# Peptides against a protein of PDB entry 4XPM: the designs that were tried, part 9

Target 1, 160 residues: chain A of PDB entry 4XPM
Amino acid sequence: VMLHSKNVKGFLENTLKPYDLHSVDFKTSSLQSSMIITATNGGILSYATSNNDVPKNSINEINSVNNLKMMSLLIKDKWSEDENDTEEQHSNSCYPVEIDSFKTKIYTYEMEDLHTCVAQIPNSDLLLLFIAEGSFPYGLLVIKIERAMRELTDLFGYKL
Target 2, 67 residues: chain B of PDB entry 4XPM
Amino acid sequence: DIKGTIAFDTHGNVIESTGVGSQRIEDIGDLSKVTLDAEGFAQVQGDSLLVHLYKRNDITLAVYTSA

## One batch from the design tools (peptide; made by RFdiffusion4, then SolubleMPNN)

Design b2_p21_3_s1 (from b2_p21_3, 10 letters changed)
Fold by OpenDDE base, seed 3:
Structure b2_p21_3_s1 (fold): chain B 160 residues (1-160), chain C 67 residues (1-67), chain A 21 residues (1-21)
Amino acid sequence: as target 1 above (160 residues)
Amino acid sequence: as target 2 above (67 residues)
Amino acid sequence: MKEELKELHQKILDEIYSYKF
């Protein structure tokens, strides 16, 4: 099935749902945001965001369009720097992965009090970006984004 | 008799934590250095709790018990 | 106890990788 724009939006919305484990008494919060952005300039192609009941200042509200744009740009810039830095690629914040013979990297970034995770969709000009609360464990966030990328094969090789 | 758990990856990042494990995330540094047996198991005596380790598929599970 | 630990490990992984997008 071909993945069109509205299908991507729906997929990103589904990525927001929390993990709720029953083998152990563990549950995460929902992701605050899930986005497809351009690797070239951090432009948002598609996004989904969770409604947060916690009162926040409008300037720092993660659900605001302007805040999402700023975060996407900042993370894109950090990602770009790390892609050109051998030392950063060997840090414990970088996870090299292979999906269907395509190599990519998953990066974790602390953004103020938020936990973020970003990865280049294989052989594409696109990045998948998850933004979560600080309580969301990085190890699980990495697993989540890897699994999500495996479902986005229609975007593999997408060039701007 | 489980008092808590921590699951963590090869980078030392948490996958899940429960009970006393949630309060002992700093243990991961030492737990990651423990030599496991051929089946992927180990036991480490903590301050007051025993930690049972099992690693498979690059995920380590630590289970905290009183004995 | 080893069997319980092994079983718990497997259950955790199964739950994580059964997540539907």
Scores: peptide ipSAE 0.782, ipTM 0.963, DockQ to the pose 0.954
Fold by OpenDDE base, seed 4:
Structure b2_p21_3_s1 (fold): chain B 160 residues (1-160), chain C 67 residues (1-67), chain A 21 residues (1-21)
Amino acid sequence: as target 1 above (160 residues)
Amino acid sequence: as target 2 above (67 residues)
Amino acid sequence: MKEELKELHQKILDEIYSYKF
């Protein structure tokens, strides 16, 4: 089944859900934000945020959206730089992965007090971006985004 | 008698931590260098606790016990 | 202890990878 705009938004909202393990007493916070952005300009195509109590068109909503736009652009810029930097691609912040015969990379970036993770959706002009609190461990964040990408096969090969 | 756990990946990044493990994230640097046996196990004395290591599928689990 | 450790490792991974989006 093809993912339409409303389905993508719903999927991103579902990615916000925290991990709550029972095998060990471990639980994360919810993701702060989950986004699909363009690899070319860092423009937001779809997003979800854990804070849904902000009134529509309010000043607080405008500020929060503007903050997401800023972060997406900054992360896109760093991602672009790293994709052209062999040294950065071999750092502990870069995870090469293969999904259905497509190769991509997952990057972790610390943005102030937040933990972020970004990955190019295979063979596409799109990036998947997770923003979490500093308490969210990077190793788990990487696993989360890798698994999320595996559910976005409809976007593989998407070109702008 | 588990006192805590740390699970970490091959990059040394935490996947989960509990109990005393949450306060000993800095141990990963040393634990990642430990030579494991053919089955992926090792034991390391850390502070007053014993650390049991098991690695499979590129994920290492460290379990802290009193003995 | 080895079997317990191996079992716990498997349980953790199974739980993580059973996460539903």
Scores: peptide ipSAE 0.782, ipTM 0.963, DockQ to the pose 0.882
Fold by OpenDDE base, seed 1:
Structure b2_p21_3_s1 (fold): chain B 160 residues (1-160), chain C 67 residues (1-67), chain A 21 residues (1-21)
Amino acid sequence: as target 1 above (160 residues)
Amino acid sequence: as target 2 above (67 residues)
Amino acid sequence: MKEELKELHQKILDEIYSYKF
């Protein structure tokens, strides 16, 4: 299913939902945040967060956005470094994947006590970024972000 | 009876863990090196538990049992 | 045990990949 850019925020909100497996007694927390950011400067184009709802334009909202901006920039910088580092691209923290003949990479990064996962949307200037609690296993996080990217085909090839 | 599970990918990262498996994440290093049969199965004695392995689609499932 | 293990593996995968965004 193709998603248009105008529906991206709603899509990102849906990515927040936890996995709740029944075949085995395993359930994750919700993602803390889900974002689409620019690969160029880490600017946030769209985001969703599981943080408590706060009034619009409140100081709490500002603080939340500022925190996301900080994390976005840090992740973007790390991603940029790794994209220019052959050794990092061959580490267990890098997953080369192919989606509809487009090649991209998924990276996992530990940010303090948080588990993060970032991937360049194929052939685009955009990154998809998931931020989760440390209890969210990386293997599942990688699967999640790969599947999410597969739903963002309208953003494939997007250039700034 | 199943005492726990670990599912992990080819990078050794956890996909899910339950029961005693959640306490034995460190086993992945060794389990990932186990030679599987032609159908993707193996079993390994680990600690006091028997570990049953099955790999398909680059995902390995480890099931811990008492026997 | 093999069939049970195989079945469980399949169920886990099915659940993971049935996640809807």
Scores: peptide ipSAE 0.782, ipTM 0.963, DockQ to the pose 0.944
Fold by OpenDDE base, seed 2:
Structure b2_p21_3_s1 (fold): chain B 160 residues (1-160), chain C 67 residues (1-67), chain A 21 residues (1-21)
Amino acid sequence: as target 1 above (160 residues)
Amino acid sequence: as target 2 above (67 residues)
Amino acid sequence: MKEELKELHQKILDEIYSYKF
């Protein structure tokens, strides 16, 4: 099944859903945002947000979108720096992973009071980016983004 | 009786926490250094609570009990 | 206690990895 724009958007919306464990009394908040961005300049190709209560074409909506654009650019820049820094690739904030024989890395970044996680979609010019509240544990966030990437095989090898 | 839990990965990052575990995230530093037996278990006295450890698939579960 | 730990560990993992996107 090919991923079209609507399919990608819907998938990202599904990634927003919280974890609600019953084996232990543990539940997360929803992700604040989920995005696919370009690794080249941090441009947003698709995104989903948990707060959809903002009126359309309002100043608040514009500010919200602009905030996402700024965050994506900042995270892309940090990611790019780390991909060229051997020490950062061996830091506690970097998780090397292998998906279908492709090697990639998951990075965790603190952005203000938010927990963020970013990873290059295997062999592609795209990054998957999760933004969560500070209460969302990093270890679980890493697991979430790894599993999400495994569902995006149609984007593996995508070049701009 | 379980007073709380912490699950954490090999980087020391939390996967989940409950009860008293949520207030003892700083314990991960010491818990990650504990030598486990051949089956992946250990017990450690932490403050007034006993911590039971089990590790499998690079995920460590810590369970806090009173005894 | 050991068996309880193993079971709880497995249950947590099962819940996490059963998450549907």
Scores: peptide ipSAE 0.782, ipTM 0.963, DockQ to the pose 0.952

Design b2_p21_3_s2 (from b2_p21_3, 11 letters changed)
Fold by OpenDDE base, seed 2:
Structure b2_p21_3_s2 (fold): chain B 160 residues (1-160), chain C 67 residues (1-67), chain A 21 residues (1-21)
Amino acid sequence: as target 1 above (160 residues)
Amino acid sequence: as target 2 above (67 residues)
Amino acid sequence: MREELAKLHQDILDEIYSYKF
């Protein structure tokens, strides 16, 4: 199925859903935000947030979007730095992965009290970005974003 | 009689934690160094709790029990 | 305990990797 902007938005919304394990009594919070951003400028192409109670076009919504823009830019900058830093690529915060013969990396970043992870969609100018509460464990966050990327094959190779 | 669990990856990052495991995330450092047998199992005696380890597919599960 | 542990491990992973987007 071809992903269009609407489909991407819906997909990102689905990524917000928490894990609720039954084999063990473990449940996460929902992701705070899920975004596809440009690797070049950190511009948000699509996003979903768990806080949907804010009226549209309200000042609170604008502030919320601005916060996302700020976070995306900061994370993009950190990602860009790490992509040019061999030592950072070998840290415990970097997970090399291979999807359909494409190599990419997943990075985890602590941002104040939030847990974030970001990964370049294979062979593309796009980054997938998850933002979660500090209670969301990094190991699970990494698994989540890897699996999510595997569902975004339509975006593989996307160039701006 | 499981008192808690911790699942963690090869980077030492938590995948899940429950019960007493949630309060013992710091154990991962030591648990990751434990030598597992050919089937991927080990047991580690700590304080009052026994830790059962199993690793497969690069994910280690630690289960805390009283015995 | 070993069998139980292995099963629990598998169950956890199955749940995680069964997540649908």
Scores: peptide ipSAE 0.788, ipTM 0.964, DockQ to the pose 0.950
Fold by OpenDDE base, seed 5:
Structure b2_p21_3_s2 (fold): chain B 160 residues (1-160), chain C 67 residues (1-67), chain A 21 residues (1-21)
Amino acid sequence: as target 1 above (160 residues)
Amino acid sequence: as target 2 above (67 residues)
Amino acid sequence: MREELAKLHQDILDEIYSYKF
């Protein structure tokens, strides 16, 4: 059974939760946004944001969604370029990973003062995208998105 | 006593940082080049702190101490 | 110190990878 839209959104909302370690005194902020977008045109299929203080049906809500659309398009474009660039695939911003025998790549991108991370869901037309504050370490962000992808096996091989 | 920590991956990206480690992210470049012993340990003397290194599962932990 | 360092390393990773979505 394929994941229902509500189930996916709920999952993305859960990905927003911060890390709070106790072995060392380290905690992160919540992710600003978590999205599943199309690899073809950067369209948002599902999303979650930590900013819940915006009134519904307000101009601010519309602007917030539009901002997410803009960021998703920009990141998708950069991702597409890097997927066709051997040098970029060997940079410190690219993490080849294997999940259940499926190969994919995780990319980190600086977006203004934000830390972003994007990965293609294995063998699919979908990208998982995390947007975090600049204080969120890239190494941890990569681990987070890898672990998240491992929970999205129902989307492996999904084609539009 | 531990003054701070940095955990980083093989790409030199931070996983976590605490204390003085948060102010010494630039050390990762040099720390990543340190030769570890057979058990994955090393010590490096810094400007004022001793750095204890341990690497396992492609993740390096640096612990900063006064001695 | 070595044992403490190794344990701390493992504890950090255990916490990170125990994160539930």
Scores: peptide ipSAE 0.788, ipTM 0.964, DockQ to the pose 0.888
Fold by OpenDDE base, seed 4:
Structure b2_p21_3_s2 (fold): chain B 160 residues (1-160), chain C 67 residues (1-67), chain A 21 residues (1-21)
Amino acid sequence: as target 1 above (160 residues)
Amino acid sequence: as target 2 above (67 residues)
Amino acid sequence: MREELAKLHQDILDEIYSYKF
């Protein structure tokens, strides 16, 4: 089954759900945002946010979207710089991973008080981006985005 | 009784933390340097707590107990 | 304690990797 626009949006919405462990008493907040953006210019192709009560086309909705656009562009720029920096690729903020014989990297970036994580969807012009509160631990965020990418095989190799 | 936990990856980033572990994230730096036995276990005496370590599949679990 | 610790480790990971998207 191929992913369509509605399917991608729904998937991103599902990624927002928090972890709620029972083996230990540990629960995260929901992700603030989950996005698929272009690696070329940071343009948003699809997104989901935890704020569901903002009326469509309202001033608050426009402001929220503008904020996402700003963050996506900033993170894309940082990602692009790091992809051309050997030292940064060996830093504590970079996780090389392999999915179905495709190699990619997961980066963690502190954005003011937010924790963000970004990864290039294998062999594609797309980035998957998670934005979480500062209380969301980076180690778990990395695991989350890695597992999410494994569910987006329909986007592997996607070129603009 | 378990007083808290920290699970962390090979980069020293937290995966989960509970109880007193949530207040001792700074311990990861030292805990990551502890030599584990052949089965992946170690014990480290902290301030007033004993830390039990177990590492498998590149994830270390630290369990804090009183003894 | 060792057996309990190993089991807890496994239980935590099982929960994390059973997360439903």
Scores: peptide ipSAE 0.788, ipTM 0.964, DockQ to the pose 0.913
Fold by OpenDDE base, seed 3:
Structure b2_p21_3_s2 (fold): chain B 160 residues (1-160), chain C 67 residues (1-67), chain A 21 residues (1-21)
Amino acid sequence: as target 1 above (160 residues)
Amino acid sequence: as target 2 above (67 residues)
Amino acid sequence: MREELAKLHQDILDEIYSYKF
């Protein structure tokens, strides 16, 4: 099965769905945004956004195209810096993981009051990026992005 | 009866929180240092609440009770 | 108490990992 651009968009839309636990009374908000961006330039290849009632023309309106582009670039830059910094890779904000035979890292970044999580798709020039409200716990966000990457095997090894 | 819960990972980041646990996220720092028994359990008396700990698969669950 | 705690832990994990994309 080949993952085409339309299939990727649909997958990202599915990642927006919140967690709603029953064993304990815990529920998250939906992700604000889910994106696949280039590791080289932070360009957006595919994205999905939730329909949040945010003030129109607000600087915190991350669903706008301009804000998404800005955030993707900022996060790509931070990711690039950390990938070249041994100390940052040993911080609590970095999760080394192994998917199949490939190793990658998951990073958590606070962007103002938003919780973000980014990871390089194994052996690729692509990054998977989740943007959530500050109420979305980082530990769960990390689990979510790891599981999402495991479903994107068609993108493993993708080079620009 | 359970007054609240916190589940957290090995980095000290929250996975879920409920009840009084949501107001005690700061406890994770100390709870993460508690020595667990061979089965992964421990109990810690914190202020007026008893905290029951269980760790498995790199995830720690803290359950807060009155006794 | 231990059994209850262990079960709750497993139930939480099962729910989290049942999430479908």
Scores: peptide ipSAE 0.788, ipTM 0.964, DockQ to the pose 0.943

Design b2_p21_5_s1 (from b2_p21_5, 9 letters changed)
Fold by OpenDDE base, seed 4:
Order: structure tokens, then C-alpha cells, then sequence
Structure b2_p21_5_s1 (fold): chain B 160 residues (1-160), chain C 67 residues (1-67), chain A 21 residues (1-21)
């Protein structure tokens, strides 16, 4: 199935859903935000947020979007630095993964009180970025983003 | 009876935690060093609780019980 | 206990996969 721009938004919205495990008494909150950004300059191509009860075009919405833009840029910069740092690539915050013979890395970053993880969509100029509350465990966040990336094969190899 | 659980990955990061496990995240450092048997199991006595370990597919599950 | 532990491990992973995209 071809992934169109409008479908990307819907996809990201679906990634917001929490985990609710019944085998054990464990559940997470929804992701705060889910984004596809450019690896070149951290620009947001598409995003979804759980804070969707704010009136559109309101000052609160603008501030929220601006916050996402700022966070996106900061994470992109950190990611860029780590991609050129051997020690960071071998830390517990870096997960080398392989999807359909494409290699990529998942990084976890603490942003204030938020838990984030970011990964380059294989062979592309795009990054997938999840932002969650501090209660969302990193190990599970990594699993979540890996599984999500496996559904974005249409974006593999995408160049700006 | 299970008093709590911790599941963690090979990087020592939490996947899930419940009950007393949520209060013992710091145990992961020691639990990750425990030698497992050929089937991936081990038991470790910790404080007043017994920790049952099982690792499969690079994910370790720790189950805390009173005995 | 070993069987129960293994079953729980399997159940957790299964739920995670089912609830992942």
C-alpha cells in the first residue's frame, strides 16, 4: 500500500496509542507526540500529538507546535552528533537494528522530564521521533519505534 | 504469589515493571550479571524476596516472589 | 514455576507485539 502524506498523519496518530498489558498489571500513557522530521535540518514533515483538545489556530496551539519544532531541532542536533561519535553509538542509549537488510540505529534521549527516542528511517533523509512521558520505559519505547519503522517501508530510501 | 515483575532488555533498560519490581529497578544491574542455566533460568535470593529469572529472545523477565 | 515463568514471558511479548504497529 502506497503511503501518502495524509496517510502518514494517520499513521503517526495511531502510534500514539498506549500499551496495556494484561499478563501483568502494567500500562503506559499515550505518547505525547510522534513525528517524522528531516535529518538535514530537523524540520517537521508530519506530526501527531495527544494534546489535541486545544482549539485550532489558538495561541495555545501555536505554542505547542513551536515547542515541537524546538524539540525536533534539538533532537536532530543530538542525533547528528551521536552519528559521528563512536562512544555514543556503543552506549546503552543506542540500539543498532536491521530491518529488511537495512541497518539503522535507535537512540534514546532524555529531554527534560520526557522520554524520547529517534531513529533514522532506513537509507533515508528522515527521522522517526517519539516523545513520551517520563513514566514510559525506554526499553518498551525502543520496541515501539522499531515496530513502527517496520511499517514505513514506503519511506525507506527516501531522499529530500 | 507474584509480588512484582521487571522485564528488561540487553541494554539494561526497562520494558515493563509491576509491583515491588517497580521499586527495584536498580536490581537490573545485578540481575543482568546472573548466570543462567541452559534453559535460560535462574533464581536469586534478594532481601526477603526470591527473584526468578528467565531470558529468551534477548529479553529478561524477573519475577519477585516471597518464596 | 519454570513453566509458569516461561508462559508469562511469552504472554508479555505476545501482548507487546499485538499492541504494536
Amino acid sequence: as target 1 above (160 residues)
Amino acid sequence: as target 2 above (67 residues)
Amino acid sequence: MREELAKLHESILKEIEEQSL
Scores: peptide ipSAE 0.789, ipTM 0.961, DockQ to the pose 0.988
Fold by OpenDDE base, seed 2:
Structure b2_p21_5_s1 (fold): chain B 160 residues (1-160), chain C 67 residues (1-67), chain A 21 residues (1-21)
Amino acid sequence: as target 1 above (160 residues)
Amino acid sequence: as target 2 above (67 residues)
Amino acid sequence: MREELAKLHESILKEIEEQSL
């Protein structure tokens, strides 16, 4: 199965969906954003946002896109630092995981009032990035991105 | 008569919280240290609530009740 | 209570998996 660019965006859009647990009275908001970015410079290859009511070519759209670019760059920088820091890799904000014999790490980062998590797609130059509201608990966010990563096997080993 | 719940992972991060559990996130630190029995269960008497614990698959569920 | 607790735990996990990609 080939994951084309249009399919990637569709996949990211699907990751935006919230959790609604009926076993307990617990419901999350949708993710604000879901992105695939480069691990090298934090460039956005594909993204989806829950805020789709912004008119095209508007100042608000430009600001929104610029904000995503800024966040992606900042998170990439933090991720790069942590990947070279043994202490940070053993912190409570780092989740080592294994998917189909490939090892990767999930990091959680607080960005202002937002909850974010990022993970390197196994053996690739790509990062998957989720941005959620502060009410979205980190434990569930980690589960969400880990499960999503399992569906991106076509991108495993992707090099720029 | 469940008053609330907290589910949390091995890192102490919340997976879900409801009711009084949402106001007792700070309990996770102590709850994570509770010794569970061979079946993964424990009970801890809190200030005014009883906490029922069950851990399986690296996820701990805490259920708060009045008794 | 023990049985109810275990069932609730299982239900939560099941819902999370069903609602994940």
Scores: peptide ipSAE 0.790, ipTM 0.960, DockQ to the pose 0.982
Fold by OpenDDE base, seed 5:
Structure b2_p21_5_s1 (fold): chain B 160 residues (1-160), chain C 67 residues (1-67), chain A 21 residues (1-21)
Amino acid sequence: as target 1 above (160 residues)
Amino acid sequence: as target 2 above (67 residues)
Amino acid sequence: MREELAKLHESILKEIEEQSL
């Protein structure tokens, strides 16, 4: 089944779910936000957020969306810089991965008190972006986004 | 007997932490340098706790115990 | 302890995979 716009939104909403590891009694919060953005200018194509209690068309909602736009742009800019920096690609904040013979990278970025990770969808002009609270461990966040990206094969090779 | 745990990846980033492990994330630097046996196990003495290590599939689990 | 440690490691991985997309 082809992944259309409405399907993408639902997918991103599903990525918000937390981990609850009973084997060691470890729990995370839900992701704050999950987004697909353009690698060209950081434009948001689709997004999901955990806190949807804000009334629609309210000033608070507008501010929330604007904040997401700002964060996506900042992360896109940092990602672009790192893609042109060999040293940054060899840091512990960069995870080279291969999915179905396609190579990509997962980057982790601290954004104020938030933990974020971003990855280029293989051979595409799109980035997948997760934003979590500072309590969400980076190692687990990387696993989460890698597993999620494996489910987005319909977007592999997508060009704007 | 388990006082806490830390699981971490090959980049030294935390996957999970519990108990005293949550307060000892800085131990990862030293734990990542420990030589494991052929089966992927090791034991190291911390400041006051014994740390049991097991690595498989590029994920290291550290379990903190009193003895 | 070694057996318990290995089992715990496996359990953690299984839970992560089950709760991932």
Scores: peptide ipSAE 0.789, ipTM 0.961, DockQ to the pose 0.976
Fold by OpenDDE base, seed 1:
Structure b2_p21_5_s1 (fold): chain B 160 residues (1-160), chain C 67 residues (1-67), chain A 21 residues (1-21)
Amino acid sequence: as target 1 above (160 residues)
Amino acid sequence: as target 2 above (67 residues)
Amino acid sequence: MREELAKLHESILKEIEEQSL
């Protein structure tokens, strides 16, 4: 079953859900945004936001989307730089991972007061990007995106 | 008896924190250097708190207790 | 305490997995 664009949107919406650990008294906020962007240009192919109360086609929605576009470009640029920097790839902000024999990397980036993480979908021209509040711990954010990536096998090897 | 917890990964990044652990994130640097026994356990005496460590699956759990 | 730690660790991981995609 191929993952259609509509299914991708729904998938990203599902990634927004927070963690609520009852074994310990710890919970997170929902992700602010979840996106699939192009690794080449940082263009947004699909996205979901936790604030769905914004009226469609409103100025607020437009501004929100524009903000996402800006952040996606910034993160893409930083990711591109790090992919060409061996020191950055060995920092605590880079997590090499292997999914189904495919190697990829998860990067964490602080953007103003936000916590973000981005990962290249294995062997693809696509990046998965999570944007969370600063209270969302990076270690857990990395786990979240890694687990999410494992569910995107249909996009593995996707080339633009 | 538990005053707080910190769970952190091999990169020293927080997975979760509670109680006094949330106020002692800076401890991760030192805790990550503690030698664990064969079963993955250790105890570290801090200032006024005892830190119990357990590591498995690349995640270290630190539990803070008074004794 | 050791047993309690191990159980708590396991519980945390389990919850994370359950609440992940």
Scores: peptide ipSAE 0.790, ipTM 0.961, DockQ to the pose 0.978

